# Peptides against a protein of PDB entry 3S8F, part 149

Target 1, 157 residues: chain A of PDB entry 3S8F
Amino acid sequence: VLTLFVAVPSLMTAFTVAASLEFAGRLRGGRGLFGWIRALPWDNPAFVAPVLGLLGFIPGGAGGIVNASFTLDYVVHNTAWVPGHFHLQVASLVTLTAMGSLYWLLPNLTGKPISDAQRRLGLAVVWLWFLGMMIMAVGLHWAGLLNVPRRAYIAQV
Target 2, 166 residues: chain B of PDB entry 3S8F
Amino acid sequence: DEHKAHKAILAYEKGWLAFSLAMLFVFIALIAYTLATHTAGVIPAGKLERVDPTTVRQEGPWADPAQAVVQTGPNQYTVYVLAFAFGYQPNPIEVPQGAEIVFKITSPDVIHGFHVEGTNINVEVLPGEVSTVRYTFKRPGEYRIICNQYCGLGHQNMFGTIVVKE

## One batch from the design tools (peptide; made by RFdiffusion4, then SolubleMPNN)

Design b2_p17_7_s4 (from b2_p17_7, 7 letters changed)
Fold by OpenDDE base, seed 2:
Structure b2_p17_7_s4 (fold): chain B 157 residues (1-157), chain C 166 residues (1-166), chain A 17 residues (1-17)
Amino acid sequence: as target 1 above (157 residues)
Amino acid sequence: as target 2 above (166 residues)
Amino acid sequence: MALEEFLLVYALLLERS
């Protein structure tokens, strides 16, 4: 019940952010149904990080609904599925958002812009982090569906 | 220009929010459908069945593992299972294939899990409460019971077996 | 993706019933 209650405002917020992204992309010259996505500043780790976090939030959020379902929870409860969900929500969305925030905050606080090398490194870190998180999350969800329990060293598989 | 910008933002927000609402309704409908058509064998009781965890090992239907499997009707059984630190009794649990099995599970000590791999049997077992799950094993063989709720230092080694006989 | 995730879990629920 609590999860479903939280899901509503969370979805509204997420799609409001999406609306802002579309608007920003169109202001930057993006056209068409999806052209605005390409127009977004993908060269800025402060932008890329939280956006990738939002992408990870899609399956994570869906998983939250699954976990909150009484019937579906019988399949996934206390399996590797659960930590998979956690890693999408905390280690992807929250962490990437924090990383992106730092890429904006530090230059602002120090008054020094990041170098091009630092920018490229930041992009690499963010993308690699996202890739690793997606691999791990998919693996954990898959393992969970195969009845791999959490907090155990042995499984049927 | 500010007004124009606000109108543009509002238009995008309306579109995305409409999509979000549609998606929300789809999820709610799907969850409602699953709830309406499937309960995964969990038997809701009108009253919470309770037992004394301090005496459950000494008296009552859980006291003797040899009498834990009770035939209640044609092709119907009740199995009284104890989840304890760190195992299950009886172990193994022997039941016939195709029979309707009602598991009555409780704990004499701490909270445990009762997850039968390959099935939808996945409940937490609280001391003083009886968890009731109905299931019919369609395939013969061995099914492993796993404790999926942390219950102490031996939690990871807490396993049981259900043997389904032809 | 979200729908696929839901349907997959539901399919397993049915299979393991």
Scores: peptide ipSAE 0.572, ipTM 0.901, DockQ to the pose 0.714
Fold by OpenDDE base, seed 4:
Structure b2_p17_7_s4 (fold): chain B 157 residues (1-157), chain C 166 residues (1-166), chain A 17 residues (1-17)
Amino acid sequence: as target 1 above (157 residues)
Amino acid sequence: as target 2 above (166 residues)
Amino acid sequence: MALEEFLLVYALLLERS
């Protein structure tokens, strides 16, 4: 239980980011409980990528709590669940954040804005990446719940 | 205005923080409930048994595979299992159907896994520590043991068998 | 989503315990 206190700073950080997004959306004219989401700049891959990373981080973060729990970890430890969690954390959140950072950083470093074609391609890349990661992650978590072992070429299921 | 923006952000942060704390509380409460009511078959925290990995093969209950299965009571057995590079001993492990089996698993060399297919048995095996798992086999037959922790070049071929007899 | 994931594992734990 004490190890779960690690979740406190993480949750605080995550929801602080969410608060910033809500503020930004409302500042951009979004209203109501969910209208602020639509008002966010979904046409900018530098924005979309890390946000998609955050979305992937939601189940990943929940998995972190599960994995850190003594009793719950007993169910999922060293099953396909674990790589599922890792891919959400590293290959989703971290990777998409890195992608988004590049979409912001490179234009600023070069002084040359990205073309519209590059912007559209960037959006396609991050959305496709997110979709693929979600499919893979769901599959891995599902397999893990079915007791498919990690680091094995065979399984009972 | 930076001041107005700061105040607005703070308001949203308070809301989301409250939500996060509520969710955290729910998770912790559920985990605490689980710890309190559903600890069967799992060693409670703070009761870790230790063993010397350098002597475990020479002396003690793991030293002789022929003596690895010990009857501790009516329909109760303790099985002392070694996970090593690259296999398990005893192999096969023979236990009766319907008996309560306490597995005491340790390693003389490196970290291994002990995952029994078709069961809820899945533990890490660390040199110097004894993993304890309690299980009752309801169905007779053969159950494969799989190492699910990388342990070296032969990791992928590290298997064992539990034979449950009627 | 987070709660659902947690509950799934929790339910499985309850079933197997």
Scores: peptide ipSAE 0.277, ipTM 0.832, DockQ to the pose 0.565
Fold by OpenDDE base, seed 3:
Structure b2_p17_7_s4 (fold): chain B 157 residues (1-157), chain C 166 residues (1-166), chain A 17 residues (1-17)
Amino acid sequence: as target 1 above (157 residues)
Amino acid sequence: as target 2 above (166 residues)
Amino acid sequence: MALEEFLLVYALLLERS
């Protein structure tokens, strides 16, 4: 129980980011409970990528709590659940954030904005990446719950 | 304008922080409830049992695979299992159906996994430590033991078998 | 979604305990 308090600073940070997104959306004209989401710049891959990463991080964060819990970890430890968690945290959040950073950084470094074609391609890339990661992660978590072992090429469920 | 924006941000932050704290307490409460009312029977709650990995093959209950299965009661057995690179001993492990089996598992070399398909038996095996798992096989047949912790070049082929006799 | 994930694992724990 005490170990879970280690997550408090991370949760505060995560929800502060969420607060910032809500504020930004409302500044852009979004209204109501969900209208601010639609108002965010979803046409910019530099924005979309890290946001999709954050979305993947939500279930990943929950998994982090599970993995850190002694009793709950027994259920999932060294099953396919664990790599599922990793792919949400590293291959989704970190990777998509890196992708988004590049979509911002390269135009800044070159002094030239990305073309519309490049922008659309970038959006396609990050959405497809997110979709693929979510499918894989859900599959791995599901397999883990079915007691499929980690680091094994064979399993009977 | 900047001050107004700052105040607005703080208001949103307070709301989200309150939500985060609420969720944290929910998680902690659920875990606490579980700990208070339930326990995983296969997880040892006692003190760590240790063994010398350098001598475990030569002396003690793990030294002779033929003596690995010990009847400790009318319907109770203790099975002393070694996980090593790259296999298990004894192999197969033969136990009767319906008996309470206590597995005492250790390693003479590196860390291994002990995952039994069709069961909730899933533990890491560390050299110098004895992993204890309690399980009762209700169905006869063969159960595959899988190493789910990387242990070297032969890791992927490291399997064992538990044969449950009717 | 996070709560659902937690509850699923919790349910399995209860089932196996």
Scores: peptide ipSAE 0.244, ipTM 0.838, DockQ to the pose 0.555
Fold by OpenDDE base, seed 1:
Structure b2_p17_7_s4 (fold): chain B 157 residues (1-157), chain C 166 residues (1-166), chain A 17 residues (1-17)
Amino acid sequence: as target 1 above (157 residues)
Amino acid sequence: as target 2 above (166 residues)
Amino acid sequence: MALEEFLLVYALLLERS
């Protein structure tokens, strides 16, 4: 149970980022409980990508806590649940953050802003990536809960 | 105005951090509850049994598959299982329905998995260590044992069967 | 979502115990 304290830094970071997003949204004119979300720059792939990564991190992080449980891990250990978990963490959060970083970094390094066409393409790529990752992750978690084993070609499902 | 902005940021951070801490405590409480209610089949780490993997096939309770199932009491059995490259012994494992089964699983070679489909039996088996799992099969039938830890070239074919008889 | 994951896994734990 005490191993759950490993999650503290991650939770603190995640919610601090959320706080920053709320603050930014409110600075951009968003009001109310949800208005700040709409006010965020959803037209910028450099912003959208890491935010989508954060959204994927929510179930992934929660799953990490489950995986760290002594008792709950009996259910999920070495099932398809585990690949589902780390794909949310690595292929969603980390990868989308990297993608978003590139959308910011490259224009700044080259001194050339991205065109509107490139921006739109970037948004499409990021959203499609997120969608694909969510489908895969949900499928893997579901399969894991159905006792589909990891590292095996056979399942009693 | 920088000071005002700083205060505002801190206020938001404090709120979200409070939420974070609340969620953490909820998770800890829930997991603690699950641990407290499901400890019967879990052997504490401090009681970890060790064996010599180099001799476990030659002597001791794992040496003879025909003697692997030992009745230890009324409706209580201990089953000594070897997970090896690439299979399980005994295979099949035959146990009665409704009996309390204590599985003592070890490996003579490399790390293996021992996952029984449809049950909460899911442990990794380390050479030199004895994994102990307590379980009662409520339903008769065949339960497949799957190695869910990579153990070599024949890993994908490493299966066993538990036959639960009425 | 976090609670849902916990509850689902816990439910399966109970069922498979």
Scores: peptide ipSAE 0.533, ipTM 0.882, DockQ to the pose 0.671

Design b2_p17_8_s1 (from b2_p17_8, 11 letters changed)
Fold by OpenDDE base, seed 5:
Structure b2_p17_8_s1 (fold): chain B 157 residues (1-157), chain C 166 residues (1-166), chain A 17 residues (1-17)
Amino acid sequence: as target 1 above (157 residues)
Amino acid sequence: as target 2 above (166 residues)
Amino acid sequence: TDFLLQALNELLATLAA
């Protein structure tokens, strides 16, 4: 009940952010249905990290609704599905947001801009993290649907 | 300029609002699909039943493992199972193939899990509450019971066995 | 490898400053 209650405002926020991104992209010269996406600053890890986090949060949010559903929760509860959901919500969104925050905060705190090498390394870290998290999350969700139990080291699948 | 920007933002928000509505239907469809494809079999719906965890081992239907399997009909059984730190009783649980089994599961100590491999039986077991699960084993053999709720130092080794006799 | 080492060194220098 609580999950569904907060789901609506969360979705509203998410799509508002998306609207802001579109606006920003179009201000940066992007045109067309998807051209604004390409126009966003994908060369900045401080931008890329939280955006990737948000992308990972989308299926995680959907999973939240699944977990909150009585009938669907019976299928997934206490299976590997649950940690898969957690990794999308926490280890993806929260962690990537934290990473992105560091890429913005540290230069400001130290007074030193990040070098190109640091920037490129940051991009690599963020993308690799995202990729790894997606692989893990998909695997865990899949395993969960196959009834692999949570908090157990054995399974018959 | 600010007014113009405001209008532009609102336009994009309206577009994304429409998209959000569309996505809502997509999510509902996906949920429905998941339900249809992965919720096969019995979805247990039980009435709230309470028991005193401090006496459940000494008196009542859970007290004697030898009397845990009760035939309630020609092809119906009730099995009174205790999940405890760290195991299950009776162990093994012996039931006939093809019989309708009603598991009545409770705990004398802490919260445990009752996950039977190869089945959709997966419930949490709370002290003071009785979990009821109905299932019919169609295949003979051994089914492992796994505790999927952390219950202490021996959690990882907490297993039981259901033996389905042909 | 050289790129990674350089990036690491710069990062460490930045964090240490």
Scores: peptide ipSAE 0.016, ipTM 0.733, DockQ to the pose 0.010
Fold by OpenDDE base, seed 2:
Structure b2_p17_8_s1 (fold): chain B 157 residues (1-157), chain C 166 residues (1-166), chain A 17 residues (1-17)
Amino acid sequence: as target 1 above (157 residues)
Amino acid sequence: as target 2 above (166 residues)
Amino acid sequence: TDFLLQALNELLATLAA
């Protein structure tokens, strides 16, 4: 009940954020159905990180609904699927949002802007983190569907 | 100007909300697909059943591992399994190939897992509650039972075996 | 179709509870 109840407001929030991003992109000169995406500040790790987190949260959120389903939970419960879900939610969205927030917070607290080298390094970290998380998450979900158990060093396959 | 911008934002929000509704149905479709492809073979086979975990080892159908496998009909068996810290009883569980097996699983101590390797049998076992799973082993051999719910210091070594005889 | 309806009903029932 709780999971599905939270899912609806979360979806509304997520798509509202997307709407704000579209508006921002169009305000920055982006045009067309997807041109606004390119106009967003992809050179700023403080922006890129939470956006990538949101992208990772999409399959994670869908998985949350699956996990809350009685019939589907029987299939995926206590398998590698569950860690896959957690890594998308926590290690993707939450972690990347925290990373992005740090790139905003530290310069503001110290009064010193980040160097160009730090900015580029930050972008590399965020993108590599996201890539690694997506690879691992896909693997864990796949393994879960193959009934590989969690909390065990023994696999069925 | 600010009002105009606000109205523009609302227009985008309306569009994305419509998209969100469409995506909701896409997610439901994906759930349906998953159900269609992964739910064959094992389903819960019993009603909610309660037991006293403090006495389950001393009396009742779980008390004697030698009597744990009960034939209930032609090619039908009920197996009363205890999951405990840290193992399963009986061990091994011996059942015939091709028979319909109803596992009645409970715990005398803490929550455990009952995950049978090579099958889609995967349930949590709660003290005071009986987990019921129905399965038919089509292939003879040994099937490992794995605990996939943390249950203490010996959790990682908690294994059992189901032996399916021809 | 049956699976879709079941999933939808489950979702709606859960949200309504």
Scores: peptide ipSAE 0.007, ipTM 0.734, DockQ to the pose 0.044
Fold by OpenDDE base, seed 3:
Structure b2_p17_8_s1 (fold): chain B 157 residues (1-157), chain C 166 residues (1-166), chain A 17 residues (1-17)
Amino acid sequence: as target 1 above (157 residues)
Amino acid sequence: as target 2 above (166 residues)
Amino acid sequence: TDFLLQALNELLATLAA
């Protein structure tokens, strides 16, 4: 139980980011419990990508608690569950954040803003990536719960 | 203006931090509750047992595969299994149906996996350590052992078989 | 929140069963 307190710094960071998003949304005119979400710049792939990464990180974080729990880890360890967790943490949050960073960095480095076509393409890319990662992650977690082994080309299921 | 914005940010942060702390305790409570009410499928870890991987093949209970299955009581057996590059010993492992089997698994070389299909047996096998798993096979037949920890060039072909006899 | 708590509890119960 005491080991779970290692999650405190991560939760503090995550919810600080959430606080920043709420503040930003309210500054953009959003009001009410959910109005601030709608007010965020969802037309900017540099914003959407890391936010989608954050959304994927939520179930990944929950999985982290499971993986760090001795008794629960026994069930999921070295099954497809573990790659599922990684695809949420690395292939979703880290990768989407990197992708989003590029949509900000490249225009600044070149001194040229992205075209509307490039912007729309960027949005399509990050949303499709997120969708694919969620499908894969759900599949891997499901397979893991069905005791599909990690690092094996065959499975009973 | 900057001061007002700073105060607003701090207020939101405090609210979310309070929420985060509350959720942390909720998660801990949920885990504790689940463990207290649903422990039937949980196999507790045994005491750490060590063995010398350099001599485990020459002496001791793992040395002779013909003596790997030891009856320790009525309808109770201990099976001493070696996971090595790239297979398991003994292979096949023959055990009676309905008997309580205690697997004592170790490795003479590198880290391997011991995943038995159709069961909840899934452990890593470390050289110098003995993994202990208790299981009772209710159904006769063949159960495949899969190595789910990468162990080298032959990892993908590293399989064993447990034969449960009626 | 109630839905989330129930879902988490069910998940943990399934894993620990």
Scores: peptide ipSAE 0.008, ipTM 0.766, DockQ to the pose 0.077
Fold by OpenDDE base, seed 1:
Structure b2_p17_8_s1 (fold): chain B 157 residues (1-157), chain C 166 residues (1-166), chain A 17 residues (1-17)
Amino acid sequence: as target 1 above (157 residues)
Amino acid sequence: as target 2 above (166 residues)
Amino acid sequence: TDFLLQALNELLATLAA
């Protein structure tokens, strides 16, 4: 149980970002409990990518708490659950944040704005990436719960 | 404007911080609930036991695979298993159905895994440390042991078998 | 694994509430 306190700094960071998003959404005219979400710039891949990464990070973070629990980790350790967790944390959050950073950085470095076609392509890329990651992650977590081992090409299930 | 913005940001941060703390307690509560209601699914960890990996093959209970299965009671056995690059010994491990089996697993070389299909046995095996797991096989047959910890070029081919005799 | 599924379901239900 004491290991769960490790989650405090991570949660604080994550929800501070969420607070910033809410503030930004409300500044953009969003109203109500959830209306601020729609007001965010979902037409900008530089914004969408890291936000999707954060969304993937939520279940990943919950999984991190599970993995950090001595008792619960006994069930999931060295199963497909673990790589599922990794793909949410690294392949979604870190990778999508990097993608988003590039969509911001390259136009600024070159001094040339991205075209509308490039923008739309960027949106397609990050959404497809996110979708693929979610499908794979859910599958891996599910397999892990069925006791499919990691680092093995065969399993009973 | 800066003052208003500062207050607004602080309000949002406080709200979300409170939410984060609440969620933390929810997670703790879920773990506590799981432990309280589903203890039968958890095998308690034993006391840390050490062994010298450099001599474990030469002397001691792991040295002779033919003597690896030791009856410790009427329906109780201890099985001394070595996980090595790249296999297990003894192989197969033969145990009777319905008996309480205590596996004591160690490695003479590198870290390995000990994952038994069809069971909840899944432990890492560290050189110099003895992994202890207790299990009772209710069904006769063959149970495959899978190494689920990377241990070298032959890792993917590292398998063992537990034969449960009726 | 069954208790983990239960815990996961409860967690999801809590998050959805």
Scores: peptide ipSAE 0.017, ipTM 0.776, DockQ to the pose 0.123

